# Peptides against a protein of PDB entry 4DOW: the designs that were tried, part 29

Target 1, 157 residues: chain A of PDB entry 4DOW
Amino acid sequence: TFSWVGRPLPNRKQFQQMYREICMKINDGSEIHIKVGQFVLIQGEDNKKPYVAKLIELFQNGAEVPPKKCARVQWFVRFLEIPVSKRHLLGRSPPAQEIFWYDCSDWDNKINVETIIGPVQVVALAPEEVIPVDQKSEETLFVKLSWNKKDFAPLPP

## One batch from the design tools (peptide; made by RFdiffusion4, then SolubleMPNN)

Design b1_p12_7_s2 (from b1_p12_7, 4 letters changed)
Fold by OpenDDE base, seed 1:
Structure b1_p12_7_s2 (fold): chain B 157 residues (1-157), chain A 12 residues (1-12)
Amino acid sequence: as target 1 above (157 residues)
Amino acid sequence: SAQQELIERRKK
């Protein structure tokens, strides 16, 4: 169950109410608050790891009947989401914790909040920084590069 | 489902 936290933010869109924070109630009755700017895990394909995204906007889409709780996201991609024929372009075998900034406009960046599994920690690193891979950092994801379906590039500002 | 709709849109 998802519910808005706080009052709507000022915006110029006719059929959208924007929010800064949403509350996710999980099975044990506890609540997790997710805010704009945080990173989330999103339901993916069966037998595959969840998608990763950064929340850019939280909004209720009043153009739909009934209104839907939605989010606009910046997509990230896992290495295994990249086509097999292009993985060699990275020039190395990345650790499982590495993700890539998706720098392409071909994907819809709007989602239903009900597809959100929960928050996740994503840390941006410079290319020369080593990704720490240990038990304590197992749940932390790291991003160094972008992927635009053609090649890898330095992380956007 | 919302999950299937998302998968279909993201895979394109």
Scores: peptide ipSAE 0.569, ipTM 0.947, DockQ to the pose 0.904
Fold by OpenDDE base, seed 2:
Structure b1_p12_7_s2 (fold): chain B 157 residues (1-157), chain A 12 residues (1-12)
Amino acid sequence: as target 1 above (157 residues)
Amino acid sequence: SAQQELIERRKK
């Protein structure tokens, strides 16, 4: 169950109400608050790891009947989402915790919030920084590069 | 489902 937290933000879009925060109530009755700017795990394909995204906008789409709670996101991609024929362009075998900034506009960046599994920590690293892979940080993801469907590139400063 | 719709959009 998802519910908005706080008042709607000023918005010029006729059929949309924008929010800063949403509350996710999970099975045990506890609540998780997710805010714009945070990273989230999103439902992926069965038997595959969830998608990763950064929340850019939270909004209710009143143009739909019934209204839908939605989010606009910046997509990240896991290495296994990269086409097999292009993976060699990385020049290394990345650790499982590495993700890549998706630098392409061909994907719809709007999602239904019901596809959100929960928050996740994403840490940006410089190329020379080592990705710490230990038991305590297994849930932390790291990003060094972007992927634009053609090649990998350093993240902008 | 919302999940299926998302997957379809992301695979394009």
Scores: peptide ipSAE 0.572, ipTM 0.947, DockQ to the pose 0.931
Fold by OpenDDE base, seed 4:
Structure b1_p12_7_s2 (fold): chain B 157 residues (1-157), chain A 12 residues (1-12)
Amino acid sequence: as target 1 above (157 residues)
Amino acid sequence: SAQQELIERRKK
């Protein structure tokens, strides 16, 4: 179950109410609060790892009937989402915790909040920094580069 | 489902 936290933010969009925070109630009755700017795991294909995204906007879309709780996101991609024929362009075998900033506009960046699994920690690193892989940081993901379907590039500012 | 619709859009 998802519910808005706080009052709507001022905006001029005719059929949209903007919010800063949403509450996710999980099976044991506990609540997880997710805010704009945080990173989330999103439901992917069966037997595959979840998608990763950064929340850019949280809004209720009143143009839909019934109104839908939605989010606008910046997509990230896992290495295994990159076509096999292009993986060699990275020039190295990345650790399982590495993800890449998706630098294309061909994907729809609007999602239903019901596809959100939960929050996740994403840390930006410089290319020369080592990705720590230990018991404590196993749940943390790391990003160094962007992917634009053609090549890898330094992370956008 | 919302999940299936998302997957289809993201596979393009």
Scores: peptide ipSAE 0.567, ipTM 0.946, DockQ to the pose 0.929
Fold by OpenDDE base, seed 3:
Structure b1_p12_7_s2 (fold): chain B 157 residues (1-157), chain A 12 residues (1-12)
Amino acid sequence: as target 1 above (157 residues)
Amino acid sequence: SAQQELIERRKK
């Protein structure tokens, strides 16, 4: 169950109410608050790892019947989501914790909040920085590069 | 489902 936290933000978008925060109620009754700017795991294909995204906007879409709680996201991609034929372009075997900034506009960046699994920690690193792979940080994801479906590039500012 | 719709859109 998802519910808005706080009052709607002022906006000029028709049929949309924007929010800064949403509350996610978990099966055990506990609540997790997720805010704009945080990173989340999103339901992917069965038997595959969840998608990763950064929350850009939280909004209720009044154009739908019934209205839907939605989010606009910046997508990231896991290495295994990259086509097999292009993975060699990285020039190295990345650790499982590495993800890539998706630098394309061909994907819809709107999601239903019901697809959100929960928050996740994502840390941006310089290319020369070593990704710490230990038990303490196994749940932390790291991003160094972007992927634009053609090649890898330095992370956007 | 929302999940299936998301998967389909993201695979385009």
Scores: peptide ipSAE 0.570, ipTM 0.946, DockQ to the pose 0.926

Design b1_p12_7_s3 (from b1_p12_7, 7 letters changed)
Fold by OpenDDE base, seed 4:
Structure b1_p12_7_s3 (fold): chain B 157 residues (1-157), chain A 12 residues (1-12)
Amino acid sequence: as target 1 above (157 residues)
Amino acid sequence: SDRDKFIENRKK
């Protein structure tokens, strides 16, 4: 179950109410609050790892019937999501914790909040920084580069 | 998710 936290943010978009924070109630009755700017795991296809995304907007879409609680996201991709024929372009074997900023606009960046599994920690690193891989950091993902379906590049500023 | 639909359409 998802519910809005706080009052709607000022906006001029017809049929849309924007929010800063949403509350996710999980099975044990506890609540997880997720805010714009945080990173989340999104339900993927069957037998696939969840997708990773950064929340850029939270809004209720009143144009739909019934109204839907939605989010706009910046997508990230896992290495295994990159076509096999292009993985060599990275020039190295990345650790399992590395993800890549998806630098294309061809994917729909609107999701239903019901597809959110939960929050996840994503840390941006410089190319020369080492990605720590230990039991203490297994839940943390790291990003150094972007992927635009053609090549890898430094992260956008 | 909407992304899943896009990926499935691309694979087909």
Scores: peptide ipSAE 0.086, ipTM 0.707, DockQ to the pose 0.279
Fold by OpenDDE base, seed 3:
Structure b1_p12_7_s3 (fold): chain B 157 residues (1-157), chain A 12 residues (1-12)
Amino acid sequence: as target 1 above (157 residues)
Amino acid sequence: SDRDKFIENRKK
C-alpha cells in the first residue's frame, strides 16, 4: 500500500499532483517513507535483478482512470544489462556493486509506485576512487560512469 | 514498470 505524505506541491502541469514524499506500507505493517531524490529498487523482469533508479518526481496521474500514483525516475543500469558486445568498452571487470547512469532518453522514465521494492543506497564516486566491495555495506551500490548505449563516460554533474 | 513495457516492445 502506497499513500502520499504531506500536501501536494505547487504544480502547473495539467492532470498531475506532485508530492515530495510517499509512504510504503510493507506486509509486516511497518512503513517506509521514500522522498524525491532518493534511490529505489524497482521490480524488473522475472528472474532478473531489480532495476535501480533515482526518484525525480512523485505524482498522481489524473489522466488515468482510476488515477495512478506514479514516479518519474533517472534510470541506472547494471553491468549485465549492457549488451555483451559492448561490455569490453569498460576496459575492466566491475564489481557487482557498480551501476551506471543511463544517459539516454529512449526509455520511458515513468513508473507505477507499486513497482517499487524499497529504497537502496547509491554512492557517487570519482573514477579514481576504489569501490569498497569487501566492506560491510554489501547492499550499497556505487556509480562512477554513465552509459549512453555507445560508450562509457564520466558521470554527469 | 514502464521500463519493462519498453523492453518488451523493443524485443518485438
Scores: peptide ipSAE 0.086, ipTM 0.705, DockQ to the pose 0.288
Fold by OpenDDE base, seed 5:
Structure b1_p12_7_s3 (fold): chain B 157 residues (1-157), chain A 12 residues (1-12)
Amino acid sequence: as target 1 above (157 residues)
Amino acid sequence: SDRDKFIENRKK
């Protein structure tokens, strides 16, 4: 169950009400609040690892009937999501915790909030910084580079 | 998700 937290933010988009925060109620009855700017795991296909995304916008889409709770996201990709023929372009074998900023517009960046599994920690690192690999940090993902379907590049601003 | 279809297309 998802519900908006707070009042809608001022905006001029027709049929949209924007919000800063959403509440996700989990099976055990506990609640998780997620805000714009945070990173989340998104449900993927069955038997696949969840997608990683940064929340850019939370909004109710009144153009749909009934209105849908939606989010606009910045996608990240896991290394194994990159085509096999292109993986060599990285020039190294990344740790499992590394993800990449998806720098393309070919993907729809609108999602239903119902696909959100939960929050996740994503840390941006400089190229020279080492990604820690231990049990305590296994849940943290790290990003150093972007991927634009052609090559890897430094992170965008 | 809607992304899934894009990923499949990208892998091809």
Scores: peptide ipSAE 0.078, ipTM 0.697, DockQ to the pose 0.237
Fold by OpenDDE base, seed 1:
Structure b1_p12_7_s3 (fold): chain B 157 residues (1-157), chain A 12 residues (1-12)
Amino acid sequence: as target 1 above (157 residues)
Amino acid sequence: SDRDKFIENRKK
């Protein structure tokens, strides 16, 4: 169950009420609060690892009947999501904890909040920084580069 | 997710 936290933010978008924070209630009754700007795991395809996204906006879409709780996100991609024929463009074998900023607009960046599995930690690193690899856990993900379906590039400042 | 829908549409 998802519920809004706090009052709607001022905005000019018709049929949309924007929020800063949403509460996710888990089966055991505990609650997880997720805010705009945080990173989340999104339910993906069967037998695939969850998608990674940064929350850009939280909003209720009143244009839908019934109204839906939604989020606008910045997508990240895992290395294995990149086509096999283009993986060589990275020039190295990335650790499992590395993700890439998806720098294309061809994907819908609106999601239903019900697809959110939970929060995840994402750390941005400079290209020269070493990614610490923990073989026991993928608790923290790291991003150094963007992927635009053509090539990899350093993250813009 | 809407991303899944996109992937599904691309595979069609």
Scores: peptide ipSAE 0.084, ipTM 0.702, DockQ to the pose 0.286

Design b1_p12_7_s4 (from b1_p12_7, 5 letters changed)
Fold by OpenDDE base, seed 4:
Structure b1_p12_7_s4 (fold): chain B 157 residues (1-157), chain A 12 residues (1-12)
Amino acid sequence: as target 1 above (157 residues)
Amino acid sequence: SDRDELLERRKL
């Protein structure tokens, strides 16, 4: 269950109400608050790891019937999401905790908040910085590069 | 479903 936290932010869109924060109530009854600017895990395909995204906007879409709680996101991709034929372009074998900034406009950046599994920590690193790999869990993800379906590139400044 | 819609439009 998802519910808005706080009052709607000022906006001029006719059928949209914007928010800074949303609350998700999980199975044990506890609550997790997620804010714009944070990173989240999104439900993916069965037997695969969740997708990763940064929340850019939280809004209720009143143009839909019934109204939907939505988010606009910046997508990231995991290495294993990249086609096998193009993985060699990275020139190295990345650790499991590395993700890539998706730098294409071909994907719809709107999601329904019901697809959110929970928050995740993402840290941006310079190319020369070493990714600290913890074999115990994938609690923190790291990003160094972008992927645009053609090649890898340094993150924009 | 919301998930199915997402899977359809998010493909590499």
Scores: peptide ipSAE 0.277, ipTM 0.884, DockQ to the pose 0.787
Fold by OpenDDE base, seed 1:
Structure b1_p12_7_s4 (fold): chain B 157 residues (1-157), chain A 12 residues (1-12)
Amino acid sequence: as target 1 above (157 residues)
Amino acid sequence: SDRDELLERRKL
């Protein structure tokens, strides 16, 4: 289950209450707190790795009945999410820990918090920096480039 | 479900 932490932030949106932190209670009774600005894993397709996103906003959507706990996110994509026919555009075989900033507006950036699996660490690297590869752990993900459905580009500022 | 809705909206 998910519950808000703290009081709502000042907000001008009519039907939304904004928060900076949410608490996720897992099956063993322990709690994980997730804050705006952190990266999260989101439940993906069966037999696929979870989606990756950065939390931009946490809000309760009062326009829905009943109100829903939501997040606005910046999407990232894993290499294997990119169509096979376009993967060659990267010009290299990326490590499994590399993800890409999704630079398109065709996806809804609102999610229900119930889809969040948990937090994950994402580190932005300059193009010349080497991605450290740990075959035993995918604890940390790395981003160097964006993907806009047409090509890869340097990471947005 | 929330997951199903997400899968529908997030396609490459």
Scores: peptide ipSAE 0.278, ipTM 0.884, DockQ to the pose 0.828
Fold by OpenDDE base, seed 2:
Structure b1_p12_7_s4 (fold): chain B 157 residues (1-157), chain A 12 residues (1-12)
Amino acid sequence: as target 1 above (157 residues)
Amino acid sequence: SDRDELLERRKL
């Protein structure tokens, strides 16, 4: 169950109400609050790791009937999402915790919040920084590069 | 479903 937290933010879009925060109620009755700017895991294919995204906007789409709770996101991709034939372009074998900024506009960046599994920690690193892989940090994801379907590149500014 | 739609749109 998802519920808006706080009052809607002012915006120009007549059919949309924007929010800064949403509440996700989970099975045990506890609540997780997720804010714009945080990173989330989004349900992917069965037997696959969930997708990773950064929340850019939270909004209710009043143009739909009934209105839908939505988010606009910046997508990230896991290494294993990249086609096998192109993985060599990285020039190294990344740790499982590394993700990549998706630098293409061909994907719709709107999601329904019902696809959100929960928050996740994502840390941006310089290329020379080492990704920690200890037990304590296994839940944290790291990003150094972008992927644009053709090649890897330094993170966008 | 919302999930199925997302899966269809987000392909590499």
Scores: peptide ipSAE 0.278, ipTM 0.884, DockQ to the pose 0.838
Fold by OpenDDE base, seed 3:
Structure b1_p12_7_s4 (fold): chain B 157 residues (1-157), chain A 12 residues (1-12)
Amino acid sequence: as target 1 above (157 residues)
Amino acid sequence: SDRDELLERRKL
């Protein structure tokens, strides 16, 4: 169950109410608050790891019937999401905790909040910095590079 | 479903 936290933010978009924070209620009754600017795990394909995204907007889409709680995101991709034929372009075998900034406009960046599994920590690193690999591959993720479906590039500022 | 729609839009 998802519910808005706080009052709507001022915005100029028709049919949308923007929010800073949303509350996610889990089966055990506990609540997790997620804010714009945080990173989240999103339900992916069966038998695959969740998608990773940064929340850039939280909004209720009043143009949809019934209204839906949505988020606008910056997508990241895991190495194994990249086509096999292109993986060699990285020139190295990345650790499981490395993700890549998706630098293309071909994907819809709107999601329904119901697809959010929970928050995740993502840390940006310089290319020369070593990724501290912990025992849990999903505990903390690290990003150094972007992927634009053609090649890897330095992380956008 | 919301998930199915997401999977359709997000492909590499």
Scores: peptide ipSAE 0.275, ipTM 0.882, DockQ to the pose 0.836

Design b1_p12_8_s1 (from b1_p12_8 with P2D V7I S12K)
Fold by OpenDDE base, seed 5:
Structure b1_p12_8_s1 (fold): chain B 157 residues (1-157), chain A 12 residues (1-12)
Amino acid sequence: as target 1 above (157 residues)
Amino acid sequence: SDVEELIERRKK
């Protein structure tokens, strides 16, 4: 179950109410609050790891009947989501914790919040920084580069 | 499932 936290933000778009925060109530009854700007795991396809995304906007889409709670996201991709034929372009074997900023517009950036599994920590690193693999950082994902379906590049500013 | 369908929509 998802519910909005707080009042709608100013500067409403037509048919939309924008919010800063949403509350996710999970099976055990506990609640997780997720805010714009945070990173989330999104339900993957069968037998696939969850997708990773950064929340850009949270909004209720009144154009739908009934209105839907939605989010606009910036997608990230895991290394194994990159086509096999292009993985060599990275020039190295990345650790499992590394993800890549998806720098392409061919994907739908709007999601239903019901697809959100929960929050995840994503840390941006410079190329020279080492990705830690200790147990404390096991759940943390790291991003150094973007992927635009053609090549890897430094992260956008 | 409905959720899976929505996720697959990401590719569009």
Scores: peptide ipSAE 0.202, ipTM 0.698, DockQ to the pose 0.597
Fold by OpenDDE base, seed 2:
Structure b1_p12_8_s1 (fold): chain B 157 residues (1-157), chain A 12 residues (1-12)
Amino acid sequence: as target 1 above (157 residues)
Amino acid sequence: SDVEELIERRKK
């Protein structure tokens, strides 16, 4: 169950109400609050790892009947989401915790909030920084590079 | 549609 937290933000879009925060109520009755700017795991396909995304906007789409709770996101990709034929372009074998900023516009960046599994920690690192892979940080994901379907590139400062 | 179907539509 998802519910908006707080009042709608100022918005020019006729059929949309924008919000800063959403509350996700999970099975045990506890609540998880997710805010714009945070990173989330999104339900993957069958036998697939969850997708990773950064929340850019939270909004209710009143143009739909009934209105839908939606989010606009910046996608990240896991290494295994990159085509096999192009993985060599990275020049190294990344740890499982590494993800990449998806730098293409061919994906729909609008999602239904019901697809959100929960929050996840994503840390941006410089190329020379070592990704810490220990038991204490195994839930944390790290990003150094972008992927534009052709090559990897350093993240802009 | 189910949740998975919505995610599969990530591509334009």
Scores: peptide ipSAE 0.216, ipTM 0.703, DockQ to the pose 0.583
Fold by OpenDDE base, seed 4:
Structure b1_p12_8_s1 (fold): chain B 157 residues (1-157), chain A 12 residues (1-12)
Amino acid sequence: as target 1 above (157 residues)
Amino acid sequence: SDVEELIERRKK
């Protein structure tokens, strides 16, 4: 169950109410609060790892019937989501914790909040910085580069 | 599940 936290943000757009925070109530009854700017795991396809995204906006879409709780996101991709034929372009074997900023506009960046599994920690690193690999856990993800379906590049500003 | 039915491919 998802519910808005706080009052709608000012400058309401037509058919939309903007929010800064949403509450996710999980099975055990506990609550997790997620805010704009945080990173989340989104339900993937069957037998696939969850997608990774940064929350850009939280909004209720009143144009839909019934109204939907939605988010706009910046997508990230896991290395295994990159086509096999292009993985060599990275020039190295990345650790499992590395993800890449998806730098294309061909994906729908609107999601239903119901697809959010939970928050995840994503840390941006410079290319020369070493990704700390913890054999005990891979909870924290790291991003150094962007992927635009053609090549890897430094992170966007 | 209801959530699974809401999952769509990210491509437009």
Scores: peptide ipSAE 0.216, ipTM 0.706, DockQ to the pose 0.429
Fold by OpenDDE base, seed 1:
Structure b1_p12_8_s1 (fold): chain B 157 residues (1-157), chain A 12 residues (1-12)
Amino acid sequence: as target 1 above (157 residues)
Amino acid sequence: SDVEELIERRKK
C-alpha cells in the first residue's frame, strides 16, 4: 500500500499533483518513507534481479481513471543487462555492486509506484576510486560510468 | 503478474 506524505507541491502540469515523499506500508505493518532523489529497487522480470532507478518526480496522474500514483525515474542498468556482445567495451570485469547510468531515451521513465520494492543505497564514485567489495557493502551499489547503448562514458554531472 | 507486465513496458 502506497500513500502520499505531505501536501502537493506547486507545479504547472494540468493533470498532475506532485509530491516530495511517499509512504510504503509493508507486510508486517511497518512503514517506509521514500523521497524524491532517493534510489529504489523496482520489480524485475522472472529470473532477473530488481531494476535500479533514481526517483526524479513523484506524482499522481489525474489523467488516468482512476488516478494513479506514479514516478519519473532515471534508470540505471546492471552489467548483466548490457548485451553480451558489448560488455567487452568496459575493458574490465565489474563487481556485482557496480551499476551504470542509462543515458538513452528509448525507455519509458514513468513507472507505477506499485512496482517499487524498496529503497537502495547508490553511491557515485570517481573513476579512480575503488569500489569496496565485501559482505558488509553488499547492499550498496556504486556508479562510475554511463551506458548509452554504444559505449561507456564518464558519469554525467 | 500485473507488476511484471508493467515493468516489461519499461523497455518499449
Scores: peptide ipSAE 0.205, ipTM 0.699, DockQ to the pose 0.586

Design b1_p12_8_s2 (from b1_p12_8, 4 letters changed)
Fold by OpenDDE base, seed 4:
Structure b1_p12_8_s2 (fold): chain B 157 residues (1-157), chain A 12 residues (1-12)
Amino acid sequence: as target 1 above (157 residues)
Amino acid sequence: SDVEELIKRRKE
């Protein structure tokens, strides 16, 4: 179950109410609060690993019937999501914890909040920094580069 | 910037 936290933020969008925070109630009755700017795991298709995204906006879309709780996101991409024919462009074998900033607009960046699995930690690193692989950092994902369907590049500002 | 926000997470 998902519910809004706090009052709607001021906006001029006719059919939308924006929020800063949403509450996710899980099976054991505990609650997880997720805010704009945090990173989340999104349910994948079939047996695929969850997608990774940064929350840019939380809003209720009143233009839909019935109104839906939605989010606008910045997508990240896992190495295995990149076409096999282009993976060699990285020039190295990335660790499982590495993800890439998706620098394309062809993906719909609007999601239903019900597809959110939970929060995840994402840390930006310089190209020369080593990705730590230990018990403490096992749940943390790391990003060094962007991917634009053609090449890898430094992260955008 | 988005990069700065990502780097900020390293301080958490």
Scores: peptide ipSAE 0.010, ipTM 0.566, DockQ to the pose 0.026; fails the geometry check
Fold by OpenDDE base, seed 5:
Structure b1_p12_8_s2 (fold): chain B 157 residues (1-157), chain A 12 residues (1-12)
Amino acid sequence: as target 1 above (157 residues)
Amino acid sequence: SDVEELIKRRKE
């Protein structure tokens, strides 16, 4: 179950109410609060790892009946989500913890909050910084580059 | 890991 936390934020969009935080209640009764700006795991397809995204907006879409709790996200892509024919463009074999900023607009960046699995830690690194691959860092994902379906590039500022 | 634990949890 998902519920909004706090009062709606000011916005000029008709039929939309924006929020900064949402509460996710899980099966054991505990609650996880997720805020705009945090990174989340999104439910993937069968036998696929969850998608990674940064929450940009949290909003209720009142134009739908019933109203839907939604989020606008910045997508990240895992290396294995990149077409096999283009993976060589990276020039290296990335660790499993590395993800890439998806620098394209062809993907729908609106999601239903019900697809959110939970928060995840994502750390931006400079190209020269080493990604730690120890057990302690296994919970953290790292991003150095963007992917625009054509090539890899430095992270957007 | 925390990520794995979250994945194992179901949402209400």
Scores: peptide ipSAE 0.088, ipTM 0.780, DockQ to the pose 0.043; fails the geometry check
Fold by OpenDDE base, seed 1:
Structure b1_p12_8_s2 (fold): chain B 157 residues (1-157), chain A 12 residues (1-12)
Amino acid sequence: as target 1 above (157 residues)
Amino acid sequence: SDVEELIKRRKE
């Protein structure tokens, strides 16, 4: 179950109410609060790891019947999601914790909040910084580069 | 791990 936290934020969109935070209630009765700006795991397809995204907006879409709790996200892509024929363009074998800023508009950036699994930590690094790979950092994802379906590039500002 | 636990949790 998902519920909004706090009052709607001021916005100019006719059929949308924007929020800063949403509460996810899980099976054992505990609650997880997720805020705009945090990174989340999104339910993936069968036999695939969850997708990774940054929450840009949380909003209720009143244009739908019934109204839906939605999020606008910035997508990230895992290395294994990149086509096999283009993986060589990276020029190295990335660690499992590395993800890439998806710099394309072909993916719908609107999701239903019900697809959110939970929060995840994502850390942006400079190209020269080493990605730590140890037991303490295994749950943290790291991003250095963007991927635009054609090539890798420095991380956007 | 915490991430694995989250994946296993069922939402209400």
Scores: peptide ipSAE 0.059, ipTM 0.751, DockQ to the pose 0.043; fails the geometry check
Fold by OpenDDE base, seed 3:
Parts: C-alpha cells; structure tokens; sequence
Structure b1_p12_8_s2 (fold): chain B 157 residues (1-157), chain A 12 residues (1-12)
C-alpha cells in the first residue's frame, strides 16, 4: 500500500495535491520512503527488466474517479529498449548498467505509484568516465547520454 | 491494470 508522507505542497494545478514523499508498505510489513528527486524502478512487461525513471512530482490526481496517487517522471531508457536499427549510433557496446536519459515527450510521464517496484541508484557520469562493473555497483545504474529517438547526445544539465 | 496502462502510454 501507498500513503502520503507530510503535508501537501503548495501548487497551482487544479485537481492535484502535491507531495514531497510517499511511503510504500511492502508484504513483510516494512516501509520504504520515496521522495521527489529519487530514482525508481517501475514494473516492466513480462520477462523484461523494469523501467527506470526519476521522480519529478508526486501528486494525488483528483480528476480521476476515484482519486489516484500518481507520479510524474523523467524516463530513462535501457539500451535494449532502443530500436535495433538505431543501436549502432552509440558507436560502442554499453555495459548492462548503462541507461540513457529519454529526451522526448511522446511518452506519457504520468504513472500510478502502484507500478513502482522500489528505489534504485542512478549515477551521472561524464562521457570519458568508466562505468565500474563490480559487485558493489551491480545494482547501480549509470547515465552518460540522452536518447531522443534519433541520436545520442550529451547528458542534459 | 496500472502496469498495462503504463505500457500503453509508452509510445516507443
């Protein structure tokens, strides 16, 4: 189950109550707190790795009936999610831990919080920095570039 | 489901 943490934040959006933090209670009774600005894994399709996103807003959508706990996200994309015909544009074979900032608006960036699996660590690197592949960083994802469906580009500021 | 809705809204 999901519950809001703290008081609603001031906002000008009609039908929306914004929050800074949400609590996810999992099956064993433990609680995971997730805040705006953190990165999360979102349930993917069967036999596929979860989607990766950065939380930019947490809000209750009063326009829906019943109201839904939602998030607005910045999407990232895994290399294997990129069309096969365009993967060569990267010019290298990336490690499995590399993801890309999705620089397009064609994806709906509103999600239901129920699709959140949990938090994940994402580290931004300069293009020349080496992605560490060790046991300590096995669960850490790294981003160097953006993908805009046409080409790879330097990571946006 | 919410997962299905998310998948539907991914337009890649």
Amino acid sequence: as target 1 above (157 residues)
Amino acid sequence: SDVEELIKRRKE
Scores: peptide ipSAE 0.020, ipTM 0.595, DockQ to the pose 0.802

